# Peptides against a protein of PDB entry 4Z63: the designs that were tried, part 48

Target 1, 334 residues: chain A of PDB entry 4Z63
Amino acid sequence: LCLGMNDLTGNIPEDLFHLKRLNLLGIQENRLSGSLSREIRNLSSLVRLDVSWNLFSGEIPDVFDELPQLKFFLGQTNGFIGGIPKSLANSPSLNLLNLRNNSLSGRLMLNCTAMIALNSLDLGTNRFNGRLPENLPDCKRLKNVNLARNTFHGQVPESFKNFESLSYFSLSNSSLANISSALGILQHCKNLTTLVLTLNFHGEALPDDSSLHFEKLKVLVVANCRLTGSMPRWLSSSNELQLLDLSWNRLTGAIPSWIGDFKALFYLDLSNNSFTGEIPKSLTKLESLTSRNISVNEPSPDFPFFMKRNESARALQYNQIFGFPPTIELGHNN

## One batch from the design tools (peptide; aimed at target 1 N146 D245 K308)

Design b2_p20_8_s3 (made by RFdiffusion4, then SolubleMPNN; from b2_p20_8, 12 letters changed)
Fold by OpenDDE base, seed 5:
Structure b2_p20_8_s3 (fold): chain B 334 residues (1-334), chain A 20 residues (1-20)
Amino acid sequence: as target 1 above (334 residues)
Amino acid sequence: SLREEALEEQLLNPTNVIYR
């Protein structure tokens, strides 16, 4: 049953929950309000539940133990409060959980040893607090993780060195500290292609440790951290780099010539730093900017990116990194 | 609309920001 993208109001009719053979319920992009009924438990054949972009409030009902076929739960952009219910946090069937842009709070707890099928997690823009859950690497299929815009004070857990499934990771604006430790841990994530760390590590030094290595790194975004230091030499070994944003930091020194050796680099933002010297001539030879036909349909993160001109501006949403225009921004340096 | 308001809030307060 697909009723998305309408102007439906009120609650879901109770009789809808008698549809025991229903595999897909999509009611997204409406004006549905009130609590999400616990009677969703009666939808025992449910594979996909999409309640996103509504006015739902209250706690998410703890009935997911009665939904053994549920693979997809989309609840982004609602008013949900409380935590992730225990039955949802233990779901062995769930592949994708999207609860971005809610009012969920407390400690983030997932039973990753039970969540054997979880491959995508989006909990960005919530009120989760405490530390990052140390057991996330136990979610052995978890590839896409957005935890941005929460209050995860402290450091990246040491256990994340074992996060072999991790490919796309955003921790943007999550009150994280110790960038040296974070990078030192995350370099062990052999499948990590996208790393977003914007609005963390305020005023720390960007490590220039040549022992750091990110083999498959394609996207690195570490903007608006007030980071000190220079262009990190370890980044020169990330030969697959496509997007680099280090804007709005306090980085100094020269832009190194090796920045032009990245064959796939199509987006570079080093603006609003304190870089000095000449623009490397190698930047004028970036193959990605000279050849029009790089239609690389590469896998992108499930979480969106947002481009802003300034902190107060309305963002533009980009669902895919390849939606970004080819860009070199070097403005506002000295 | 409430959807537009929610969208505007997301666009004003995005999760994964790239600054220009």
Scores: peptide ipSAE 0.318, ipTM 0.852, DockQ to the pose 0.861
OpenDDE base, seeds 1, 2, 3, 4: peptide ipSAE 0.295, 0.284, 0.030, 0.295; ipTM 0.844, 0.841, 0.654, 0.846

Design b2_p20_8_s4 (made by RFdiffusion4, then SolubleMPNN; from b2_p20_8, 12 letters changed)
Fold by OpenDDE base, seed 3:
Structure b2_p20_8_s4 (fold): chain B 334 residues (1-334), chain A 20 residues (1-20)
Amino acid sequence: as target 1 above (334 residues)
Amino acid sequence: SLLEEQLQRLLENPTNVIFR
C-alpha cells in the first residue's frame, strides 16, 4: 500500500492494521500526526515501512519483535522522541534504519550482535548524547553510517579499527574531539570510501603523519573545523580521491602540486583557509575537469549532502556525490 | 505547499552541509 505524497491528515485508520499480508506500507510525505500506532505490530508480513516526512510524534512503539520480515524502516523527518525501542535495536531482519531529522535522545544503543542484516543506519540530526557506541563494528554488514548532528562527546572509539564493513561514514557536527586519534583509527577501515567530519575537532591540528593511509578514500569532507596545519601528505596516497573539502579551516602553507595528480578529483574546496603561494599548475591538468564523460556510476552514501552558498542561502540537497558540479574553490585564502 | 513546508523543515536541519 503506497499512499505517499498526498495531503493525508490525522491518524492511520485502525482498519489498515488488519492487513496481515501487507508487505509494504508507504505513507511518507503526508501530514499524518500523533503517535505511531502500536497496532503496526499486526502487520506481521511487513517488509518495508515508510512513515517519513510526516508529523508523527511520541516514542517509536516497541513492536518490532512482531515484525520478523521488516527490512526497511524509514521514519526520517518526523517528531519522534525517546530512544530506539529495544525490539528495533535487536532486529535481525532490518537492513536499513533511517530516523534522520527527529528528536530522538539518550544514549545510542544498538545490539549489533543481533542486528546481523543492518547495512544502512541514518540517525543524523537527532539529540543522541554520550559517546559513540563502541559495538557498532559488531554490525558486520553495516556499510552506511550517518550519525551527524548529534552530541557525541569524546573520541572515535578504538573498536572502530575493526569496522571492516564501513564504507560511508558521517560524523559531521557531533562534538568530536581528537582528529589525530580519529584518523588513526579510521584508516584501518579498509572499505572506507566516504568520510565526513565537518564541524568537529575545533581548533585542532590536522595531522601530517605519513603513516596514515586511506587506500580507498574517494570523498573526504573536513570543513569548518578551524583546523591548523598544512595540506596533509598522507592524503597524496589516496589515489581514488574524487571530492576534497577542507574549507573554512586555518590551514596554511602552499597547496601542494600532488593535488593535481588525483585523476578522479572533480570537486576541490580549499576556500576560507590561510593557504599561500601559487596555485599549482597541476590543477589545470585534472582530467576529471576536462572530460565531460564522468559517467562514473560509483556508489554514493545513502545520506544526502546539502550545499549552502551562504549561511542565509537555501540549502540544495544532493543525493549523489556526482551531483556536485565540477568545482575548484580556492577563494578567501591569502 | 505541504511539500515546501516539509522541505523547509528538512533544510533547516541539514545533516551534511557543504558551504560554498
Scores: peptide ipSAE 0.301, ipTM 0.852, DockQ to the pose 0.690
OpenDDE base, seeds 1, 2, 4, 5: peptide ipSAE 0.029, 0.111, 0.030, 0.125; ipTM 0.574, 0.671, 0.563, 0.707; seeds 1, 4 fail the geometry check

## One batch from the design tools (peptide; aimed at target 1 S172 M307 F324)

Design b2_p21_1 (made by RFdiffusion4)
Pose (drawn by RFdiffusion4):
Structure b2_p21_1 (pose): chain A 334 residues (1-334), chain P 21 residues (1-21)
Amino acid sequence: as target 1 above (334 residues)
Amino acid sequence: SETSHWIHTDSESSDRDKPVF
């Protein structure tokens, strides 16, 4: 049953909860509102539930043991409150959970021993607080994590050294501390390709510690953290690097020669720092910016990227990394 | 004139998400 992208109003008629054979319900992008009824436990054949882009509110009903076939739950852009219900946190069948841009709050609690099929999680733009849940690496299939724009505090848990499935990790604007510990831990996630750390670690020093090694790293964004220190040399060992954004920090010193050695780099933003010295001549022999013989695969995280020119400008949206224009942005330095 | 910008993943209520299939 596909009703998506209409102008429907009111709540879900209780009539709909008699459909015990329905495996797909798309009601997304309407004006529907009210609470999402607890009677939804009666729809035991559901595989894909798309409730996104409506006006729903109240708690998400804790009925998800009654929906053992649920694989996709899409609730993004609604007014849902409370945390993740225990039954949803215990569902062994969920592949994907998208609750981003809701009014959700409290500690974030998932039973990752129980969630053996979870491979993608998007909780962005919510009010989840407390520490990042230490058990997240226990979701052995979780590849894509977007926790951006939340109310967490403290450090990245030590157990994140074991997050073997992690590919795309977006932590922007989440009030994270100790970028030194965050980078030392996260270098042990061997599948990490795209990492977004923007608006965290405010005023901290960027670790220069050269034992740090991110081998498969493709996209590194750590911006507007007002970080101090120099261009970190440990980054020169990430040969796959495609997009680097260190902008709006307090970084100083000269821009080193090895920045021109990234063969897949097509976008770099070092703007709005305290960089001095001349421009390194090696930026003239960047391979992805000269010939057509460098070819690589675009990273594919499940989240869009946003770009702001200044603090008051409306943002630009890029659903894919290769949507960024090939750019050298060195403005507002010394 | 010089310019600057930065990248993030914070969305607004009017921003569109990537489709899921």

Design b2_p21_1_s1 (made by RFdiffusion4, then SolubleMPNN; from b2_p21_1, 8 letters changed)
Fold by OpenDDE base, seed 1:
Structure b2_p21_1_s1 (fold): chain B 334 residues (1-334), chain A 21 residues (1-21)
Amino acid sequence: as target 1 above (334 residues)
Amino acid sequence: PSTSSWIDTVMESSDKAKPVF
């Protein structure tokens, strides 16, 4: 049953929960309100639930033990409060959980040893607090993780050295400290291709440690951190780099010539820093900017990107990395 | 992009960001 992208209002009719053979319920992008009924437990054949982009409120019902076939739960952009219900946090069937842009709170707890199928987690823009869950690496299939815009505190857990499944990771604006530790840990994530750390590490030094190595890194975004230091030499070894945003920092020194050696680099933003010297001539030779043949078929994060602006609350949404226009921004340096 | 922008993964409001494809 797909009723998404309408102007439906009110509550879900209770009789809908009598549909025991229903595999897909999509009611996204409506004006549905009230609590999500506990009677959702009666949808025992449910594989996909999409309630995203509605006006739902209250706690998410703790009924996911009655949904043994549920693979996809999309609840982003609602008014849900409370925590992740225990049955959801223990779901062995769940592949994707998207609860981005809600009002979920408390300590984030997932039973990763039970969540054997979880490959995508989006909890961005919630009210979770405390430390990052140290047991996330126990989610052995967890590839996509967005935890951005939560009130986490402290450092990236040491356990994330063992986060082998991790490919796409955002911790943007999550009050993280110690960028040196974070990078030192995350370099061990051998499948990590996308790393977003924007609005963390306020005023710290970007480490220039030649021992750091991100072999598979395609997307690095560490914008608006007020980071000091220079362009990090360790980044020159990330030969697959496609997108780099280090804008809105306090980085100094010259832009190094090796920045033009990245064959796949199509988006570079170094704007609003304190870089000096000449623009490297190697930037004029970036193959990705001279040839239109960017492979559009590369895997992308499940979470969207947003181009934020200091003057506007309205961001542009990019669902894929290749949705970004080919860009070199070096403005507002001195 | 403008020189006044940065990339994020945060949607701060219940309003849809303008999609760019």
Scores: peptide ipSAE 0.372, ipTM 0.764, DockQ to the pose 0.447
OpenDDE base, seeds 2, 3, 4, 5: peptide ipSAE 0.345, 0.356, 0.364, 0.362; ipTM 0.760, 0.757, 0.760, 0.722; seed 5 fails the geometry check

Design b2_p21_1_s2 (made by RFdiffusion4, then SolubleMPNN; from b2_p21_1, 11 letters changed)
Fold by OpenDDE base, seed 2:
Structure b2_p21_1_s2 (fold): chain B 334 residues (1-334), chain A 21 residues (1-21)
Amino acid sequence: as target 1 above (334 residues)
Amino acid sequence: ASTSSYVTTDLGPDDRLKPVF
């Protein structure tokens, strides 16, 4: 049953939840309000539930133990409060959980040993606090993780050295500290292709440790951190780099010539730093900007990116990395 | 893009913007 993209108001009729053979319920992009009924438990054949982009409030009902076939739960852009229900945090069937842009709070707790099918987790823009959950690497299929705009004070857990499934990781604006430790840990994530750390590590030094290596890194965003230091030499070994944003830092020194050796680099923003010297001639030879069509059909994160112009302005949303225009930004340097 | 912009995954309460593809 698909009722999305209408102007439906009020509550879902309770009789709808008597449809025991229903596999897919999509009611997204409406004006549905009130609590999400616990009677969703009656939809025992449900595989996909999409209630996103509504006006739902209250706690998410703890009924997911009665939904043994549920693979996809989409609840982004609502007013949900409380924590992740215990039955949801223990769901062995769940593949994708998206609860981005809600008012969920407390300590983030997932039973990753039970969540054997979880591939994508989006809990960005909530009110979770405390530390990053140390047991996330126990979610053995977890590939996509967005935890941006929560309050995860402290450092990246040491356990994330074992996060082999992690490919796309977003932690923008999450009150993280110790960038040296974070990079030292996350370099062990062999499948990591996208790392977004914008608005963290305030005023720290960007490490220039030659022992750091991110072999599969395609997207690195560490903008608006007021980071000191220079362009890190370790980044030169990330040969698959497609997008680099280090804008709005306090980086100094020259832009190194090796930055033009990235054959797939189509988006570069080093603006609003303190770089000096000449623009490397190698930047004029970037193949992705001259002769090569970059494949638009590459796997991408499930979470959106945003181009934020000003703190007060609305951001432009990009669902795909290749939605960004080919760009070289070197403005507002010395 | 502009020289005054930066990339993030942090979205404020304005999450109802239509995406650019």
Scores: peptide ipSAE 0.413, ipTM 0.785, DockQ to the pose 0.486
OpenDDE base, seeds 1, 3, 4, 5: peptide ipSAE 0.411, 0.405, 0.414, 0.398; ipTM 0.784, 0.773, 0.783, 0.777; seeds 4, 5 fail the geometry check

Design b2_p21_1_s3 (made by RFdiffusion4, then SolubleMPNN; from b2_p21_1, 7 letters changed)
Fold by OpenDDE base, seed 2:
Structure b2_p21_1_s3 (fold): chain B 334 residues (1-334), chain A 21 residues (1-21)
Amino acid sequence: as target 1 above (334 residues)
Amino acid sequence: SSTSSWITTDMESSDRALPVY
C-alpha cells in the first residue's frame, strides 16, 4: 500500500492494521500526526515501513519483535521523541534504519550482536548525547552510518579500529575532539571510502603523521574546523581520492604538488585557509578534469550532502557525490 | 558559489535545502 506524497491528515485508520498480508506500507510525505500506533504490530508480513516526512510525535512503539520480516524502516523528518525502542535495537531482520531529523534523545544504544542484517543507519540530526556507542563495530554488516548533528562529546572509540564493514561515515557537527586519535583509529577501517567530519575538532592541529594511511578513501570532508597545520603528507597515499574539502580551516604552508597526482580527483576545495606559495602546475593536469569520464554509477552514501554557504541560510542538497560539479576552489588564501 | 561554502552532512532536507542532484 503506497499512499505517499499526498495531503493525508489525521491518524492512520485502525482497520489498516488488519492487513496481515501487507508487505509494503508507504505513507511518507503527508500530514499524518499523533503517535505511531502500536497496532502496527499486527502487520506481521511487513517488509518495508515508510512513515517519513510526516507530523508523527511521541515515542516509537516497542513492537518490532512482532515484525519479523521488517527490513526497512524509514521515519526521517518527524517529531519522534525518546530513544530507540528495545525491540528495534534488537531487530535481526532490519537492514536499514532511517530516523534522521527527529527529536530522539538519550544515550544511543543498539544491540549490534542481535542486529545481524543492519547495513544502513541514519540517526543524523537528533538529540542523542553521551559517547559514540563502542559496540557499533559489532554490527558486522553496517556499511553506511550517519550520526551527524548529535552531541557525542569526546573521542572516536578505540573499538572502531575493528569497524571493517564501515564504508560511509558521517559525524558532522557532533562535538568530537582529538582529530589525531580519530584519524589514527579510522585508518584501520579498511573499507572506508567516505569520511565527513565537518564542524568538529575546533582549533586542533591536523596531524601530519606519515604513518597514517587511508588506502580506499574517495571522499574526505573536514571543513570548518579551524584546523591548524599544513596539507597532510599521509593523504598523498590515498590514490582513489575523488573529493577533498578542507575549506574554512587555518591551514598554512604551500599546496603540495602531489595534490595533482590524484587521477580521480574532480572536486577540490582548499578555500578560506592561509595557504601560501604558488599554485602547483600539476593541478592543471588533473585527468578527471581534462580527459576522464567520471562514472556516475558508483555506490554512494545513503545520507545527503549539503553545500552550506556562509552568506545564506539555504544550502544546496546533493544526493550523490558525483552531483557535485567538477571544482577547484583555492580562493581566500594568502 | 562554492568559494564561500563548505560541505557538510549535519543539515536536513527542507524547504531551505535546494536539491541539485
Scores: peptide ipSAE 0.465, ipTM 0.816, DockQ to the pose 0.437
OpenDDE base, seeds 1, 3, 4, 5: peptide ipSAE 0.462, 0.454, 0.455, 0.449; ipTM 0.819, 0.810, 0.817, 0.803; seeds 1, 5 fail the geometry check

Design b2_p21_1_s4 (made by RFdiffusion4, then SolubleMPNN; from b2_p21_1, 10 letters changed)
Fold by OpenDDE base, seed 4:
Structure b2_p21_1_s4 (fold): chain B 334 residues (1-334), chain A 21 residues (1-21)
Amino acid sequence: as target 1 above (334 residues)
Amino acid sequence: SSTSSWVTTDLEPDDKALPVF
């Protein structure tokens, strides 16, 4: 049943929960309000539940133990409060959980040893507090993780060295500290292709440790951190780099010539730093900007990117990395 | 201008982003 993208109001009719054979319920992008009914438990055949972009409030009902076929739960952009229900945090069937842009709070707790099918987690823009859950690497299929805009004070857990499944990771604006530790840990994530750390590590030094290595890194965004230091030499070994944003930091020194050796680099923002010297001539030879058809069909994170502007203008949303225009931005470096 | 922007994955709760296709 797909009723998305309407102006439906009120709550879900209780009789809808009598549909025992229903595999897909999509009621997204409406004005549905009130609590999400516990009677969702009656939809025992449910594979996909999309209640996103509504006005739902209250706690998410703890009924997911009665939904053994549920693979997709999309509840982003609602007013849900409380924590992740225990049955949801223990769901062995769930592949994708998207609860971005809610008011969920407390400590983030997932039973990753039970969540054997979880591959995508989006909990960005919530009110989770405490520390990053150390057991996330126990979610052995977890590939896509957005935890941006929560209050995860402290450092990236040491356990994330073992996060082998991790490919796309966002921690933007999560009150994280110790970028050196974070990078030192995350370099062990051998499948990591996208790393977004914007609005963390305020005023720290970007490490220039040549021992750091991100072999498969395609997207690195560490903007607006007031980071000091220079262009990190370790980044030169990330030969697959496609997008680099280090804007709005306090980086100094020259832009190194190796920045033009990235054959796939199509988006570069180094603006609003304190870089000096000449623009490397190698930037004029970026193959991605001169001749190559970038394959639009490359895997992308499930979470959107946003281009925020310092002015009151709305952010631009990019659902795919290749939605970004080919860009070289070096402005405001004096 | 592009010079006054940065990439992120967080959004203000009250901000509606403009989709770019």
Scores: peptide ipSAE 0.436, ipTM 0.840, DockQ to the pose 0.436
OpenDDE base, seeds 1, 2, 3, 5: peptide ipSAE 0.423, 0.416, 0.394, 0.399; ipTM 0.834, 0.818, 0.800, 0.816

Design b2_p21_2 (made by RFdiffusion4)
Pose (drawn by RFdiffusion4):
Structure b2_p21_2 (pose): chain A 334 residues (1-334), chain P 21 residues (1-21)
Amino acid sequence: as target 1 above (334 residues)
Amino acid sequence: SVVISTESSWITTDEEPSSPP
């Protein structure tokens, strides 16, 4: 049953909850509102539930043991409150959970021993607080994590050294501390390709510690953190690097020669720092900016990127990394 | 085309709150 992208109003007729054989319900992008009824436990054949872009509110009903076939739950852009229900946190069948841009709050609690099929999680633009849940690496299939724009505090848990499945990790604007510990921990996640740390670690020093090694790293964004220190040389060992954004920090010193050695780099933003010295000549032999013989695969995280020119400008959206124009942005330096 | 800019900008995944029409 596909009703998506219409102008429907009111709540879900209780009539709909008699459909025991329904495996797909798309009601996304309408004006629907009210609470999402607890009678939804009666729809035991559901595989894909798309409730996104409506006006729903109230708690997400804790009925998800009654929906053992649920694989995709899409609730993004609604007014849902409370945390993740225990039954949803215990679902062994969920592949994907998208609750982003909701009014959700409290501690974030998932039973990752129980969630053996979870491979993608998007909780962005919510009010989840407390520490990042230490058990997240226990979701052995979790590849894509977007926790951006939340109310967490403290450090990245030590157990994140074991997050073997982690590929795309977006932590922007989440009030994270100790970028030194965050980078030392996260370098041990061998599948990490795209990492977004923007608006965290405010005023901290960027670790220059050269034992740090991110081998498969493709996209590194750590911006507007007002970080101090120099261009970190440990980054030169990430040969796959495609997009680097260190902008809006307090970084100083000269821009080193090895920045021109990234063969797959097509986008770099070092703007709005305290960089001095001349421009390194090696930026003229950047391979992805010269010939057509460099070829690489675009990273594929499940989340869009956003770009702001200044603090008051409306943002630009890029659903894919290769949507960024090939750019050298050195402005507002010394 | 290569874009060389003397201005400043930054990238994030911080999706601002929004509502349906």

Design b2_p21_2_s1 (made by RFdiffusion4, then SolubleMPNN; from b2_p21_2 with S1P E7G E16P S18T S19Q)
Fold by OpenDDE base, seed 4:
Structure b2_p21_2_s1 (fold): chain B 334 residues (1-334), chain A 21 residues (1-21)
Amino acid sequence: as target 1 above (334 residues)
Amino acid sequence: PVVISTGSSWITTDEPPTQPP
């Protein structure tokens, strides 16, 4: 049953929960309000639940133990409060959990040992506090993780050295500290292709340790951190780099010539730093900017990106990395 | 190369919370 993209109001009719053979319930993009009914437990055949973009409030009902086939739960952009229900945090069937842009709070706790099928987690823009859950790497299939805009004070856990499944990681504006430790840990994530750390590590030094290596890194965004230092030499070994944003930091020194050696680099923003010297001639030879063949079929993160302007509260949303226009931005360097 | 200026912008995954209507 798909009732998305309407102007439906009120609550879900109780009779809907009598549909025991229902595999897909999509009621997204409406004005449904109130609590999500616990009677969802009656939908025992449910594989996909999409209640996103509504006005739901209250706690998410703890009924997911009665939904043994549930693979997809999309509840982004609601008013849900409380924590992740225990049954949801222990779901062995769940592949994707999206509860982005809610008011969920408390410590983030997932039983990753039980969540054997979880491959995508989006909990961005909530009110989770405490520390990043150390056991996330125990979610052995977890590839996509968005935890941006929470208050995960502290450092990236050491356990994330073992986060082998991690490919896309977003931690923007999560009150993280110690970028040196974070990068030192995350370099061990052999499948990491996208790393977004914007609005963290305020005023720290960007490490220039040549021992750092991100083999498969395609997207690195560490903007607006007021980071000091220079262009990190270790980044030159990330030969697959496609997008680099280090804007709005306090980086100094020259832009190195190796930045033009990235064959796939189509988006470069180094603006609003303190870089000096000449623009490397190698930037004029970036193949990605000269050839039209951007492979549109590359896997992308499940979480959205935003291009935020300094003076505007409005951000442009980009759902795909390749949605960004080919860009070289070197402005506002002093 | 076509240089497209992003102006005074940066990329983030920091989504502004939706204000309740």
Scores: peptide ipSAE 0.435, ipTM 0.796, DockQ to the pose 0.638
OpenDDE base, seeds 1, 2, 3, 5: peptide ipSAE 0.434, 0.433, 0.434, 0.434; ipTM 0.796, 0.795, 0.796, 0.793

Design b2_p21_2_s2 (made by RFdiffusion4, then SolubleMPNN; from b2_p21_2, 8 letters changed)
Fold by OpenDDE base, seed 2:
Structure b2_p21_2_s2 (fold): chain B 334 residues (1-334), chain A 21 residues (1-21)
Amino acid sequence: as target 1 above (334 residues)
Amino acid sequence: EVVVSSGSSWVTTDEPPTLPP
């Protein structure tokens, strides 16, 4: 049953929950309000539930133990409060959980040993607090994680050295500290291709430890952190780099010539730093900018990106990395 | 096309809260 993208108001009719054979319920992009009924438990054949972009409020009902086939739960952009229900946090069938842009709060807790099928988790823009959950690496299929815009004070857990499934990681504006430790840990995530750390680590030094290595890193965004230091030499070994944003920091020194050696680099923003010297001639020879033969069909994170402008409250949303225009931004340096 | 920006932006995944439709 697909009723999305209408102007439906009020609550879900009770009789809808008598549809025992329903595999897909999509009621997204409406103006449905009130609490999400616990009677969704009656939809025992449900595989996909999309209630996103509505006006739902209250706590998410703890009935997911009665939905043994549920793989996809999309509830982004609602007014849900409370925590992740215990039955949801223990769901062995769930593949994707998207509860981005709600008002969920408390400590984030998932029983990752039970959530054996979870591959995508989007809890960005909520009110979770405390520390990052140390047991996330126990979600053995979890590759897409968005925890941006929460309040996870402290450091990246040491256990994340074992986060082998992690491919896309978003932690923008989550009050994280100790970038040296974070990078030292996350370099062990051998499948990590996208790392977004904007608005963290305020005033820290960007490490230049040559022992750091991110072999498969394609997207690195560490903008607006007031980081000190210089262009890190360890980054030169990330040969697959496609997008680099280190803008709005306090980085100094020269822009190294190796920055032009990245064959796939199509978006470079080093603006609003304190770089000096000449622009490397190698930047004028970037293959990705001279001959765009880059596959647009590469896997992308499930979470959106935003280009935030200082002059505008509105951010441009990009759902795919290749949605970004080919860019070289070196402005506002010395 | 290569875009040279004014340097007034940064990339983030920090989504501002959005009101439902």
Scores: peptide ipSAE 0.407, ipTM 0.780, DockQ to the pose 0.801
OpenDDE base, seeds 1, 3, 4, 5: peptide ipSAE 0.407, 0.403, 0.402, 0.388; ipTM 0.782, 0.779, 0.781, 0.776; seed 5 fails the geometry check

